# Ledger of designs, part 11: peptides against a protein of PDB entry 5YCA

Target 1, 132 residues: chain A of PDB entry 5YCA
Amino acid sequence: RSLPAERNPLYKDDTLDHTPLIPKCRAQVIEFPDGPATFVRLKCTNPESKVPHFLMRMAKDSSISATSMFRSAFPKATQEEEDLEMRWIRDNLNPIEDKRVAGLWVPPADALALAKDYSMTPFINALLEASS

## One batch from the design tools (peptide)

Design b1_p14_1_s2 (made by RFdiffusion4, then SolubleMPNN; from b1_p14_1, 5 letters changed)
Fold by OpenDDE base, seed 4:
Structure b1_p14_1_s2 (fold): chain B 132 residues (1-132), chain A 14 residues (1-14)
Amino acid sequence: as target 1 above (132 residues)
Amino acid sequence: MAPMSLEELEELFE
């Protein structure tokens, strides 16, 4: 597969210690038609553009939004590039399409695989380790 | 019912 050429400079170093990011994660209850659900989120701001994106985890099953990861990692990606990556995820990983929130959600192991590809390992480790 | 978008969810985050 081909990932977008430009990556968010926030993710320039995949080897950084993730522990300082853990307390930056926040849990929040969101109300849905079928009841409340808790999400753990981490605000990630592109240091050049100053545009923030939230990485997010469903507290109940620890699923991570792969779509949000992609959008954060590749701020200049086209819709076509996103669609291509989402198809790759469907074909190669174990995503779910949640009935409450759009995009592809992946289990922790898949999230870490994507994190390696996107150079986001510290951020995903922190998101997974944070309490809900 | 259609799921909410990721953008909509992000707007709800405090």
Scores: peptide ipSAE 0.743, ipTM 0.950, DockQ to the pose 0.897
Fold by OpenDDE base, seed 3:
Structure b1_p14_1_s2 (fold): chain B 132 residues (1-132), chain A 14 residues (1-14)
Amino acid sequence: as target 1 above (132 residues)
Amino acid sequence: MAPMSLEELEELFE
């Protein structure tokens, strides 16, 4: 597959220690029509543009938003590029489409596979390790 | 019911 050419400079080094990021994660209960659900999120700010994105995990089953990962990693990606990657994820990983929140959500192992591809491993490790 | 967008969810985060 072909990923977008420009990546968020926040993710220039995939090998950094993730532990300093753990305390930056926050858990929050969100109310939905069918009841509350807890999310763990990590605010990631592009150091050049200063635009923040949240990486996010469903607390109950540890599913990670692959769509949010992609959008954070590739700030200049087109909708077509996003659609192409989401199709790849559907064909090669184990995503779910949640009834409450849009986008593709993937289990921890798949999230880490994507993190490697997007150079986001420390951030996803922190998000997965944080308590809810 | 349609799912909430990721943008809408992000707006709810404190």
Scores: peptide ipSAE 0.744, ipTM 0.950, DockQ to the pose 0.896
Fold by OpenDDE base, seed 5:
Structure b1_p14_1_s2 (fold): chain B 132 residues (1-132), chain A 14 residues (1-14)
Amino acid sequence: as target 1 above (132 residues)
Amino acid sequence: MAPMSLEELEELFE
């Protein structure tokens, strides 16, 4: 598949040590109509544009927002490019569409596969290891 | 119930 041409410079080095990122993750309870749910999030700021995005994990089943990963990795991607990647994820991975929060959510193994493709392995490792 | 958008969820994060 083809990914967008420009990637967030935050992810220029996929070999970084992830451990310093673990304490930067935060857990938060969010209230929904059917009750509370805990999310673990990591604020990722593009060092050039200074625009932040949150990477997100559901505490209960460790699902990761693939949509948020894509948007963070490819800040200049078009909606069409996002749609194409989300279709690829549906066809090749094991995503779920959660009733509480939009986008595609993937299990940890799939998140790490995407992280390799997007060059953001340290950030996803940290997000998965952080406490909830 | 309709799902919350990712943008709306991000706005709730502290």
Scores: peptide ipSAE 0.742, ipTM 0.950, DockQ to the pose 0.900
Fold by OpenDDE base, seed 2:
Structure b1_p14_1_s2 (fold): chain B 132 residues (1-132), chain A 14 residues (1-14)
Amino acid sequence: as target 1 above (132 residues)
Amino acid sequence: MAPMSLEELEELFE
């Protein structure tokens, strides 16, 4: 597969210690038509553009939004590039399409695999270790 | 009902 050429400079170093990011994560209950659901989120601000994106985990099953990971990692990606990656995820990983929130959600192991590809390992490790 | 968009969810985060 072909990932976008330009990556968020926030993720320039995949080897950083993730532990300082853990307390940056926040848990929040969101109300949906079928009831409340808790999400753990990590605000990630592109140091160049100053545009924030949230990485997010469902507290119940620890699923991570792969779509949000992609959008955070590749701020200049086209819709075609996103569609291509989401198709790759469907074909190669174990995503779910949640009834409450759009995009592809992947289990922790898949999230870490994507994190390696996107150079986001510290951020995903922190998100997974944070309390809900 | 259709799922909430990721953009909408992000807007709800405090």
Scores: peptide ipSAE 0.743, ipTM 0.950, DockQ to the pose 0.873

Design b1_p14_1_s3 (made by RFdiffusion4, then SolubleMPNN; from b1_p14_1 with A10E K12L)
Fold by OpenDDE base, seed 2:
Structure b1_p14_1_s3 (fold): chain B 132 residues (1-132), chain A 14 residues (1-14)
Amino acid sequence: as target 1 above (132 residues)
Amino acid sequence: SAPMTLEELEALFE
């Protein structure tokens, strides 16, 4: 597959120590029609545009929003590029389409695979290790 | 019922 050409400069170094990011993660209970659910999120701000995106983990099963990862990693991606990547994820990984929140949610192993592709490994490691 | 968008969820984060 072909990923978008421009990547968020926040993710320029995939080898950084993730541990400093752990305390930046926050757990929050969100109310849904069918009841509450806890999310762990990490605010990631593009250092150039100053636009923030949240990386998100469902506390219950540690599923991570692949869609949010993609949007954070590729701020100039077109909808078509996103759609293509989401289809790739469906075909190659083990995503879940959650009834409460849109996008594709992937288990930790898949999230780490995507993180490698998107150069987000420290951020996803931190998100997975953070308490809920 | 339709799921909440990611943008809507992000808006709820403190």
Scores: peptide ipSAE 0.747, ipTM 0.953, DockQ to the pose 0.915
Fold by OpenDDE base, seed 3:
Structure b1_p14_1_s3 (fold): chain B 132 residues (1-132), chain A 14 residues (1-14)
Amino acid sequence: as target 1 above (132 residues)
Amino acid sequence: SAPMTLEELEALFE
């Protein structure tokens, strides 16, 4: 498949040590109609544009927002490019569409597969290892 | 009940 040409320079080096990122992750309880749910998030700031974006994990089942990963990795992607990638994920991985929060959510193994494709491995490793 | 958007969720993070 094809991915957008321009990638967030924050992810220029996929070989970085992930451990310093673990304490930067934060857990927060969010209220929903069916009750509270805890999310673990990591604030990722594009060093060039200085625009922040959150990577996020559902604490209960460790699902990670693939949509947020894509948006962080490819800040100039069009809606069409996002839709095409989400369709690829739906066809090739094991995503779920959560009733509480929109977008595609993927299990840890799928998140790491996407992280490799998007050059985000240190950030996803940290997000998965962080406490909830 | 429609899902919260990712933008709405991100706006709640402190």
Scores: peptide ipSAE 0.747, ipTM 0.953, DockQ to the pose 0.893
Fold by OpenDDE base, seed 5:
Structure b1_p14_1_s3 (fold): chain B 132 residues (1-132), chain A 14 residues (1-14)
Amino acid sequence: as target 1 above (132 residues)
Amino acid sequence: SAPMTLEELEALFE
């Protein structure tokens, strides 16, 4: 498949040690109509634009927002490029469309597969290991 | 009820 040409320079090196990122993750309880849910998030700031995005995990089942990963990795992606990637994820991985929060949410193994494709492995490892 | 957008969720994070 084709991915957007421009990638967030934060993700230059997929081989970096993830452990320093673990304490930067934060857990927060969010209230929904069906009750509270805890999210673990990691603030990722593009070093060139200084624009932050949050990578996020549902604490209960460790699902990670693939949509947020894509948006962080490819800051100049068009909506069409995002839609094409989300369709690829539906066809090739095991995403869930959550009733509480929009976008595609994927289990840890799928998140790590995407992380490799997007050069985000240290960040996703940290997000998965962080406490809730 | 429609799901919360990712932008709305991000706005709630402290």
Scores: peptide ipSAE 0.746, ipTM 0.953, DockQ to the pose 0.867
Fold by OpenDDE base, seed 4:
Structure b1_p14_1_s3 (fold): chain B 132 residues (1-132), chain A 14 residues (1-14)
Amino acid sequence: as target 1 above (132 residues)
Amino acid sequence: SAPMTLEELEALFE
């Protein structure tokens, strides 16, 4: 697969301690037609463009939005590049298409695999360890 | 009913 050339400078160092990010995560109950669901999210702001994206985890099963990870990591990615990566995820990982929220959602192990590829390991570790 | 978009979900976050 071919990942986009330009990456969010927020993720320039994949080796940083994740623990300072844990208290930045927040839980929120969202109402859906079939009932409420809790999400844990981490606001990630591109230090260059100042554009924020939310990394997000479903509290119930710890699934993480792979689509949101990709969009945060690659702010200038085209739709075609996103589609290519989502196809790769479908073929190589264990994503779930949730009926409530769009995009691909992946279990923790898959999220950490993607985090390594996207240089987001501290952020995903924090998101997974945060309380709901 | 179609799933909520990620943009719509993000808009709900405080």
Scores: peptide ipSAE 0.747, ipTM 0.953, DockQ to the pose 0.903

Design b1_p14_1_s4 (made by RFdiffusion4, then SolubleMPNN; from b1_p14_1 with E8Q A10E K12L)
Fold by OpenDDE base, seed 3:
Structure b1_p14_1_s4 (fold): chain B 132 residues (1-132), chain A 14 residues (1-14)
Amino acid sequence: as target 1 above (132 residues)
Amino acid sequence: SAPMTLEQLEALFE
Protein backbone atom coordinates (compact mmCIF):
# COMPACT_ATOMS: atom_id res chain seq x y z
CA ARG B 1 0.00 0.00 0.00
CA SER B 2 0.91 3.66 -0.30
CA LEU B 3 1.30 5.99 2.67
CA PRO B 4 1.42 9.80 2.63
CA ALA B 5 4.73 11.27 1.49
CA GLU B 6 5.35 13.66 4.39
CA ARG B 7 5.87 12.20 7.86
CA ASN B 8 6.05 13.96 11.22
CA PRO B 9 9.78 14.61 11.87
CA LEU B 10 9.22 13.49 15.47
CA TYR B 11 9.33 9.94 14.07
CA LYS B 12 12.53 10.26 12.02
CA ASP B 13 14.40 7.58 14.02
CA ASP B 14 12.54 4.32 14.74
CA THR B 15 15.52 2.86 16.66
CA LEU B 16 15.43 5.24 19.65
CA ASP B 17 15.21 3.89 23.20
CA HIS B 18 11.54 3.97 24.25
CA THR B 19 12.08 3.85 28.02
CA PRO B 20 12.43 7.63 28.54
CA LEU B 21 8.93 8.05 27.05
CA ILE B 22 7.21 5.76 29.56
CA PRO B 23 6.99 8.31 32.41
CA LYS B 24 5.60 10.86 29.96
CA CYS B 25 2.45 8.79 29.51
CA ARG B 26 -0.59 9.77 31.60
CA ALA B 27 -3.74 7.92 32.64
CA GLN B 28 -7.09 9.71 32.79
CA VAL B 29 -10.65 8.63 33.58
CA ILE B 30 -13.23 9.79 31.02
CA GLU B 31 -16.98 9.72 31.68
CA PHE B 32 -19.26 8.08 29.09
CA PRO B 33 -23.00 7.35 29.05
CA ASP B 34 -22.32 3.70 29.96
CA GLY B 35 -19.85 4.63 32.72
CA PRO B 36 -16.23 5.69 33.22
CA ALA B 37 -13.29 4.41 31.16
CA THR B 38 -9.56 4.96 31.64
CA PHE B 39 -7.28 6.04 28.80
CA VAL B 40 -3.50 6.16 28.74
CA ARG B 41 -2.20 8.90 26.46
CA LEU B 42 1.13 10.23 25.24
CA LYS B 43 1.40 13.82 24.05
CA CYS B 44 3.47 13.96 20.87
CA THR B 45 4.52 17.37 19.58
CA ASN B 46 5.68 17.86 16.00
CA PRO B 47 9.04 19.62 16.48
CA GLU B 48 8.64 21.55 13.24
CA SER B 49 5.04 22.78 13.44
CA LYS B 50 4.87 22.60 17.26
CA VAL B 51 1.37 21.12 16.95
CA PRO B 52 0.64 18.44 19.57
CA HIS B 53 -1.29 15.21 19.06
CA PHE B 54 -2.18 12.49 21.56
CA LEU B 55 -1.51 8.80 21.05
CA MET B 56 -3.99 6.86 23.14
CA ARG B 57 -4.63 3.42 24.62
CA MET B 58 -7.75 2.05 26.29
CA ALA B 59 -6.56 0.83 29.68
CA LYS B 60 -9.02 -2.06 29.96
CA ASP B 61 -8.15 -4.01 26.78
CA SER B 62 -4.95 -2.21 25.67
CA SER B 63 -6.53 -1.22 22.33
CA ILE B 64 -4.70 1.65 20.63
CA SER B 65 -6.23 4.25 18.32
CA ALA B 66 -4.88 3.50 14.86
CA THR B 67 -6.60 6.63 13.57
CA SER B 68 -4.70 8.82 16.04
CA MET B 69 -1.43 7.08 15.11
CA PHE B 70 -2.04 7.87 11.45
CA ARG B 71 -2.97 11.49 12.11
CA SER B 72 0.14 11.99 14.25
CA ALA B 73 2.47 10.30 11.75
CA PHE B 74 1.07 12.07 8.68
CA PRO B 75 0.01 15.60 9.68
CA LYS B 76 -0.62 16.73 6.09
CA ALA B 77 -2.61 13.68 4.98
CA THR B 78 -5.95 14.27 3.30
CA GLN B 79 -9.21 12.76 4.49
CA GLU B 80 -9.12 10.51 1.43
CA GLU B 81 -5.65 9.22 2.35
CA GLU B 82 -6.84 8.53 5.90
CA ASP B 83 -9.94 6.72 4.63
CA LEU B 84 -7.82 4.54 2.35
CA GLU B 85 -5.46 3.58 5.18
CA MET B 86 -8.35 2.85 7.55
CA ARG B 87 -9.86 0.59 4.88
CA TRP B 88 -6.51 -1.22 4.55
CA ILE B 89 -6.40 -1.69 8.33
CA ARG B 90 -9.95 -3.04 8.31
CA ASP B 91 -9.05 -5.52 5.55
CA ASN B 92 -5.63 -6.65 6.84
CA LEU B 93 -5.55 -6.28 10.64
CA ASN B 94 -7.98 -6.86 13.51
CA PRO B 95 -9.51 -3.48 14.35
CA ILE B 96 -12.60 -2.74 16.38
CA GLU B 97 -15.00 0.17 16.12
CA ASP B 98 -15.68 1.13 19.72
CA LYS B 99 -19.14 2.40 20.66
CA ARG B 100 -17.69 5.06 22.99
CA VAL B 101 -14.95 6.64 20.84
CA ALA B 102 -14.76 6.93 17.05
CA GLY B 103 -12.02 5.69 14.72
CA LEU B 104 -10.36 2.29 14.45
CA TRP B 105 -8.86 0.73 17.57
CA VAL B 106 -6.36 -2.12 17.23
CA PRO B 107 -4.87 -4.67 19.64
CA PRO B 108 -1.22 -4.29 20.78
CA ALA B 109 0.29 -6.60 18.12
CA ASP B 110 -1.48 -4.72 15.33
CA ALA B 111 -0.46 -1.38 16.86
CA LEU B 112 3.18 -2.46 16.76
CA ALA B 113 2.81 -3.56 13.14
CA LEU B 114 1.44 -0.13 12.25
CA ALA B 115 4.14 1.53 14.36
CA LYS B 116 6.79 -0.16 12.24
CA ASP B 117 5.10 1.10 9.07
CA TYR B 118 4.78 4.64 10.48
CA SER B 119 8.23 4.69 12.16
CA MET B 120 6.61 5.12 15.61
CA THR B 121 7.92 1.99 17.38
CA PRO B 122 9.49 3.72 20.43
CA PHE B 123 6.32 5.71 21.08
CA ILE B 124 3.96 2.75 20.83
CA ASN B 125 6.23 0.57 22.98
CA ALA B 126 6.20 3.26 25.65
CA LEU B 127 2.42 3.66 25.44
CA LEU B 128 1.92 -0.09 25.83
CA GLU B 129 4.31 -0.40 28.80
CA ALA B 130 2.96 2.60 30.73
CA SER B 131 0.84 2.01 33.84
CA SER B 132 -2.88 2.73 33.83
CA SER A 1 -25.77 7.03 21.31
CA ALA A 2 -23.12 8.21 18.84
CA PRO A 3 -19.43 7.73 19.67
CA MET A 4 -17.34 10.65 20.88
CA THR A 5 -14.98 11.90 18.16
CA LEU A 6 -11.22 11.61 18.62
CA GLU A 7 -11.02 15.40 18.58
CA GLN A 8 -13.54 15.60 21.43
CA LEU A 9 -11.62 13.01 23.46
CA GLU A 10 -8.29 14.74 22.85
CA ALA A 11 -9.80 18.02 24.04
CA LEU A 12 -10.61 16.40 27.39
CA PHE A 13 -7.03 15.28 28.08
CA GLU A 14 -5.32 17.42 30.71
Scores: peptide ipSAE 0.746, ipTM 0.953, DockQ to the pose 0.893
Fold by OpenDDE base, seed 5:
Structure b1_p14_1_s4 (fold): chain B 132 residues (1-132), chain A 14 residues (1-14)
Amino acid sequence: as target 1 above (132 residues)
Amino acid sequence: SAPMTLEQLEALFE
C-alpha cells in the first residue's frame, strides 16, 4: 500500500529506547453515557511545527487508536489518504469501531504492526507498557 | 448517540 510521502520528524528513528517515554504517559477517566472509561495517552509534539497530537489507549482492553497514530505520523496527509489507510486497516487487520469514540481502534499486536509501518515503535511500546 | 470525535476526546485530556 501507499502511505503519505512526508512523515512527522519525531519518528525518524524506530529503534530508539522506549523506556524514557513510559513516565510521560498519563491516565485519565473520561465520562460517557454508558459510564466512565480510562484512557492512557502520550503527548507527541512535532519538533518542526510544534503541533502536538495524542496517542491513546483504552485501558480496559489495550485498544489503541490507529486513526490517531496515522494523524500523528503523517501531519500533511489528506482526508482521502487517511480514508484509504483506514480501509486498508479494515481489510488487513482486526480493528474495532468503538461506540464511544470515533476512528479505528486496534489491538496491541495490530498497533505494533502499524507502528513498524509508521516508524513509531518506541512510542507505541511505551503507551502499551504505561500504567492506567 | 454518535461517538465522540478524536478531537473532542483530545480536548478533554489534561
Scores: peptide ipSAE 0.745, ipTM 0.952, DockQ to the pose 0.867
Fold by OpenDDE base, seed 2:
Structure b1_p14_1_s4 (fold): chain B 132 residues (1-132), chain A 14 residues (1-14)
Amino acid sequence: as target 1 above (132 residues)
Amino acid sequence: SAPMTLEQLEALFE
């Protein structure tokens, strides 16, 4: 597959120590029609545009929003590029389409695979290790 | 019922 050409400069170094990011993660209970659910999120601000995106983990099963990862990693991606990547994820990984929140949610191993592709490994490691 | 968007969820985060 072909990923978008421009990547968020926040993710320029995939080898950084993730541990400093752990305390930046926050757990929050969100109310849904069918009841509450806890999310762990990490605010990631593009250092150039100053636009923030949240990386998100469902506390219950540690599923991570692949869609949010993609949007954070590739701020100039087109909808078509996103759609292509989401289809790739469906075909190659083990995503879940959650009834409460849109996008594709992937288990930790898949999230780490995507993180490698998107150069987000420290951020996803931190998100997975953070308490809920 | 339709799921909320990621943007909607992000808006709820403090």
Scores: peptide ipSAE 0.746, ipTM 0.953, DockQ to the pose 0.913
Fold by OpenDDE base, seed 4:
Structure b1_p14_1_s4 (fold): chain B 132 residues (1-132), chain A 14 residues (1-14)
Amino acid sequence: as target 1 above (132 residues)
Amino acid sequence: SAPMTLEQLEALFE
């Protein structure tokens, strides 16, 4: 697969300690037609463009939005590049298409695999360890 | 009913 050339400078160092990011995570109950669901999210702001994206985890099963990870990591990615990566995820990982929220959602192990590829390991570790 | 978009979900976050 071919990942986009330009990556969010927020993720320049994949080796940083994740623990300072844990208290930055927030839990929130969202109402859906079939009932409430809790999400844990981490606001990630591109230090260059100042554009924020939320990394997000479903509290119930710890699924993480792979689509949101990709969009945060690659702010200048085209739709075609996103589609290509989502196809790769479908073919190589274990994503779930949730009926409540769009995009691909992946279990923790898959999220950490993607985090390594996107240089987001500290952020995903924090998101997974945060309380709901 | 179609799933909520990620953008719609993000808009709900405080």
Scores: peptide ipSAE 0.746, ipTM 0.953, DockQ to the pose 0.902

Design b1_p14_2 (made by RFdiffusion4)
Fold by OpenDDE base, seed 2:
Structure b1_p14_2 (fold): chain B 132 residues (1-132), chain A 14 residues (1-14)
Amino acid sequence: as target 1 above (132 residues)
Amino acid sequence: SAPMTLEELAERME
């Protein structure tokens, strides 16, 4: 597959130690029509544009929002590019479509696979290790 | 019921 040409400069080094990012994560109980659910988020700010994106994890099963990852990694991507990547994920990984929050959610192993593709491994490791 | 957007989720967590 072909990913968008321009990547968030925040992710220029995929080999960085993730542990300093762990305390930057925040857990929050969110109320939904069918009851509460805890999410963990990591704020990721593009150092050039200063535009933030939030990486999202469901606390209960550690599912990660692949959509949030893509949008953070490729801030200038078109909707068409996002749709193509989401289709690829659907065809090649093990995503779920949650009834509470939009986008594709993937299990930890899939999230780490995507993280490698998007050069954001430290951020996903931190998000997965954060307390909830 | 439709799911909330990621943007809406982020707003609730800020």
Scores: peptide ipSAE 0.711, ipTM 0.946, DockQ to the pose 0.933
Fold by OpenDDE base, seed 4:
Structure b1_p14_2 (fold): chain B 132 residues (1-132), chain A 14 residues (1-14)
Amino acid sequence: as target 1 above (132 residues)
Amino acid sequence: SAPMTLEELAERME
């Protein structure tokens, strides 16, 4: 697969301690037609463009939005590049398409595999460890 | 009913 050429400079160092990011996460109950569900989000702001993206986790089973990860990591990616990566995820990982929220959602192990590829390991560790 | 978009989810969590 071919990942986009330009990566969010927020993720320049994949080796940083994740613990300072844990208290930056926020949990919130969201109402859906079939009932409430709790999500945990981490706001990630590109230090150059100042554009924020939210990394998303389902609190109950710790599924993480791979789509949110990709969009944060590669803010200048085209729709075609996103589609290509989502196809790779479908073919190589264990994603779930949730009926409540769009995009591909992956279990924690898959999220950490993607985090390594996207240089987002501290952020995904923090998101996974945050309380809900 | 279509799934909520990630953008809409983000708006609800801001």
Scores: peptide ipSAE 0.711, ipTM 0.946, DockQ to the pose 0.936
Fold by OpenDDE base, seed 5:
Structure b1_p14_2 (fold): chain B 132 residues (1-132), chain A 14 residues (1-14)
Amino acid sequence: as target 1 above (132 residues)
Amino acid sequence: SAPMTLEELAERME
């Protein structure tokens, strides 16, 4: 498949140690119509543009927002490029469309597969290991 | 009831 040409320079090195990122994660209980749910977020700031994006995890089942990953990795991507990647994820991985929060959510193994493709493995490892 | 957007979720967690 084709991914957007320009990637967030934050993710230029996929081999960095993830452990310093773990304490930067934050957990928060969010109220929904069907009850509360805890999410974990990691703030990822583009070192050139200084624009932040938040990577998101559902605490209970460790599902990761693939949509949040894509938007952070490819900040200049068009909506069409995002739609194409989300269709690829539906066809090749095991995503869930959650009724509470929009976008595609994927299990940890799928998140790590995407992280390799997007060169953001340290950030996803940190998000998965963070306390909730 | 439509799902919350990722942007709205981020705002609630800031």
Scores: peptide ipSAE 0.711, ipTM 0.946, DockQ to the pose 0.917
Fold by OpenDDE base, seed 1:
Structure b1_p14_2 (fold): chain B 132 residues (1-132), chain A 14 residues (1-14)
Amino acid sequence: as target 1 above (132 residues)
Amino acid sequence: SAPMTLEELAERME
């Protein structure tokens, strides 16, 4: 598959220690029509554009928003590029389309696989290890 | 009841 050409410079080094990012994560209970759910988020600011994106994890089962990952990693991606990647995820990984929050949510192992592809492994490791 | 967008979720968590 093809990924967008330009990547968020925040993710220039996939080998960095993730532990300093853990305390930067924040957990919050969100109320939905069917009841509350806790999410963990990590604010990721593009050092060039200064535009932030939040990586999202469902606290309970550690599902991570692949959509949030893609949008953070590839801030200049077209909708078509996103759609193609989401289709690839559907066909090759194990995503869940949650009725509460839009996008594709993937289990931890899939999230880490994507993180490697997107060069954002430290950030996903931190998000997964953060307390809720 | 449509799902909340990621942007909406982010705003609620700010």
Scores: peptide ipSAE 0.709, ipTM 0.946, DockQ to the pose 0.936

Design b1_p14_2_s1 (made by RFdiffusion4, then SolubleMPNN; from b1_p14_2, 9 letters changed)
Fold by OpenDDE base, seed 2:
Structure b1_p14_2_s1 (fold): chain B 132 residues (1-132), chain A 14 residues (1-14)
Amino acid sequence: as target 1 above (132 residues)
Amino acid sequence: APPLSLDELEALIE
C-alpha cells in the first residue's frame, strides 16, 4: 500500500520513551443513546501547524481509532488516501465498526502495527497503558 | 441513530 508522503513532524522519532506521555492521557465517559462508554484520549498537536487531534481508545476493550491515528499522522492526506488506507485495514487487520462512533477501531496489536507504519509507537503505547 | 463522527466525538472531549 501507499501511505501519504508527508507525515506529522510530531512523529519524527518512533523510538522515544512513551512513559512521559501516559499522564497526558485522559479518560472521559461519553453518553450515547444505548448508554455510557468510557474513552481514553491523548491530545496530539502538530508542532508546525498547531492543529490538534485526539488519539482515542475505548476503555472497555482497548480498541483504538485507526482513523484518528491516520488523520493525526498524515495531516495533508486526501480523503481518497484515507479511504484506501481504511480499506487496507479492513483487508489486512481486524477492525470493528462501532454503531456509536465512526471510523475503524482496531485491537491493541493492530494499533501497534499501524503505529509502526505511521511512526507513532510511543503515542499508542502511552494510550494503551493509560488508566481509564 | 447514526454514529458520532470523530469530529463530534472530539468536540465532546474536555
Scores: peptide ipSAE 0.493, ipTM 0.898, DockQ to the pose 0.864
Fold by OpenDDE base, seed 1:
Structure b1_p14_2_s1 (fold): chain B 132 residues (1-132), chain A 14 residues (1-14)
Amino acid sequence: as target 1 above (132 residues)
Amino acid sequence: APPLSLDELEALIE
């Protein structure tokens, strides 16, 4: 597959220690028609554009939003590039589609595989380790 | 009801 050429400079180094990011994560209960669900989120701000994205984990099953990962990692990606990557995820990983929240959500192991590809490993490790 | 978009979800984040 072909990922977008330009990556968020926040993710310039995939090898950094993730532990300082853990305290930056926050848990929040969101009310849905079928009941509450807790999300853990990590605010990731592009240092150039100053635009933030929240990386998100469903607390209950630790699913991570692959769509949010992609959008954070590749701020100039086209919709076609996103669609191509989401198709790749569907074909190669184990995503779930939740009826409450849009996008593809992947289990922790898949999230870490994507994190490696997107150079986001410290951020996803922190998100997974954070308390809910 | 349709699922929340990711943008809508982010908008709910405090």
Scores: peptide ipSAE 0.493, ipTM 0.898, DockQ to the pose 0.884
Fold by OpenDDE base, seed 5:
Formats: sequence, structure tokens, C-alpha cells
Structure b1_p14_2_s1 (fold): chain B 132 residues (1-132), chain A 14 residues (1-14)
Amino acid sequence: as target 1 above (132 residues)
Amino acid sequence: APPLSLDELEALIE
């Protein structure tokens, strides 16, 4: 598959140590009609544009928002490019569609596969390892 | 009710 050409410079080095990012993660309980759910988030700021995106994990099953990963990694991507990638994820990985929150959410192994493709492995490792 | 958009979810973050 093809990914957008321009990537967030925050993710220039996929081999960096993830441990310094762990304490930067934050957990928050959000109330939904069917009850509370805890999310863990990591603020990722593009060092050039200064625009932040939050990477998101559902604490209970450790599913990661693939949509948030894509939007953070490829800030100049078109909606068509996002749609194509989300279709690829549906066809090749194991995403879930949660009734409470939009986007595609993938299990940890799939999140790490995407992280490798998007060059953001340290950030996903930190998000998965953080406490909730 | 429809699911929260990712933007709406981020808006709830402290």
C-alpha cells in the first residue's frame, strides 16, 4: 500500500528509547451512557507546526486508535488518503468499531505493526506500557 | 446517540 509522502517530523527516528514517554501519558475516566470508561492518552506535538494530537488507548482492552495514529503521523494527509488507509486496516488487521467513540481501534499487536509502518514505535510502546 | 468523534473525545481531555 501507499502512505502519505509527508510525515510528522516528531517520528523521524523509530529506534529511540520509549521509556521517557511513559510518565507523559495520562489516564482519564470518561462517562458514557452505558457507564464509565478509562482512556490513556499521550500528547504528541509536531515540533515544526506546534500542532498537537493525542494518541489514545482504551485502558480495559488496550485497543489503540488507529485513526489518531494516522492523523498524528500524516498531518497533511487528505481525507481520501485516510479513507484508503482505514480500508487497508479493515482488510488486513483486526480492528474494532466501538459504539462510544469513532474511528478504528486495533489491538496492541496491530497497533505496533502500524507504528512500525508510521515510524512511531516508541510512542505506541509508551502508550501501551503506561498505567491506567 | 452516535459515538463521540475523535475531536469531541479530545475536547473532553483535561
Scores: peptide ipSAE 0.490, ipTM 0.897, DockQ to the pose 0.862
Fold by OpenDDE base, seed 4:
Structure b1_p14_2_s1 (fold): chain B 132 residues (1-132), chain A 14 residues (1-14)
Amino acid sequence: as target 1 above (132 residues)
Amino acid sequence: APPLSLDELEALIE
């Protein structure tokens, strides 16, 4: 597959220690028509553009938003590039589509596979280890 | 009701 050429400079080093990021994660309960659900989030700010994105985990099953990962990693990606990657994820990983929230959500192992591809491993490790 | 968009989800985050 072809990933976008320009990556968020926040993710220039995939080998950093993730533990300092754990306390930066925050949990929040969000009310939906069918009841409350807890999300854990990590704010990731592009150091050049200063634009933030939130990496998101569903607390209950530890699913991670692959769509948010992609958008954070590739801030200049086109919609077509995103669509192509989401199709790749559907074909090669084990995403779920939740009726409450949009995008593709993947289990922890898949999230870590994507994190390696996107150079986001420390951030996803922290998000997965954070308490809810 | 349709799912919340990711933008809407982020807008709910404090």
Scores: peptide ipSAE 0.492, ipTM 0.898, DockQ to the pose 0.833

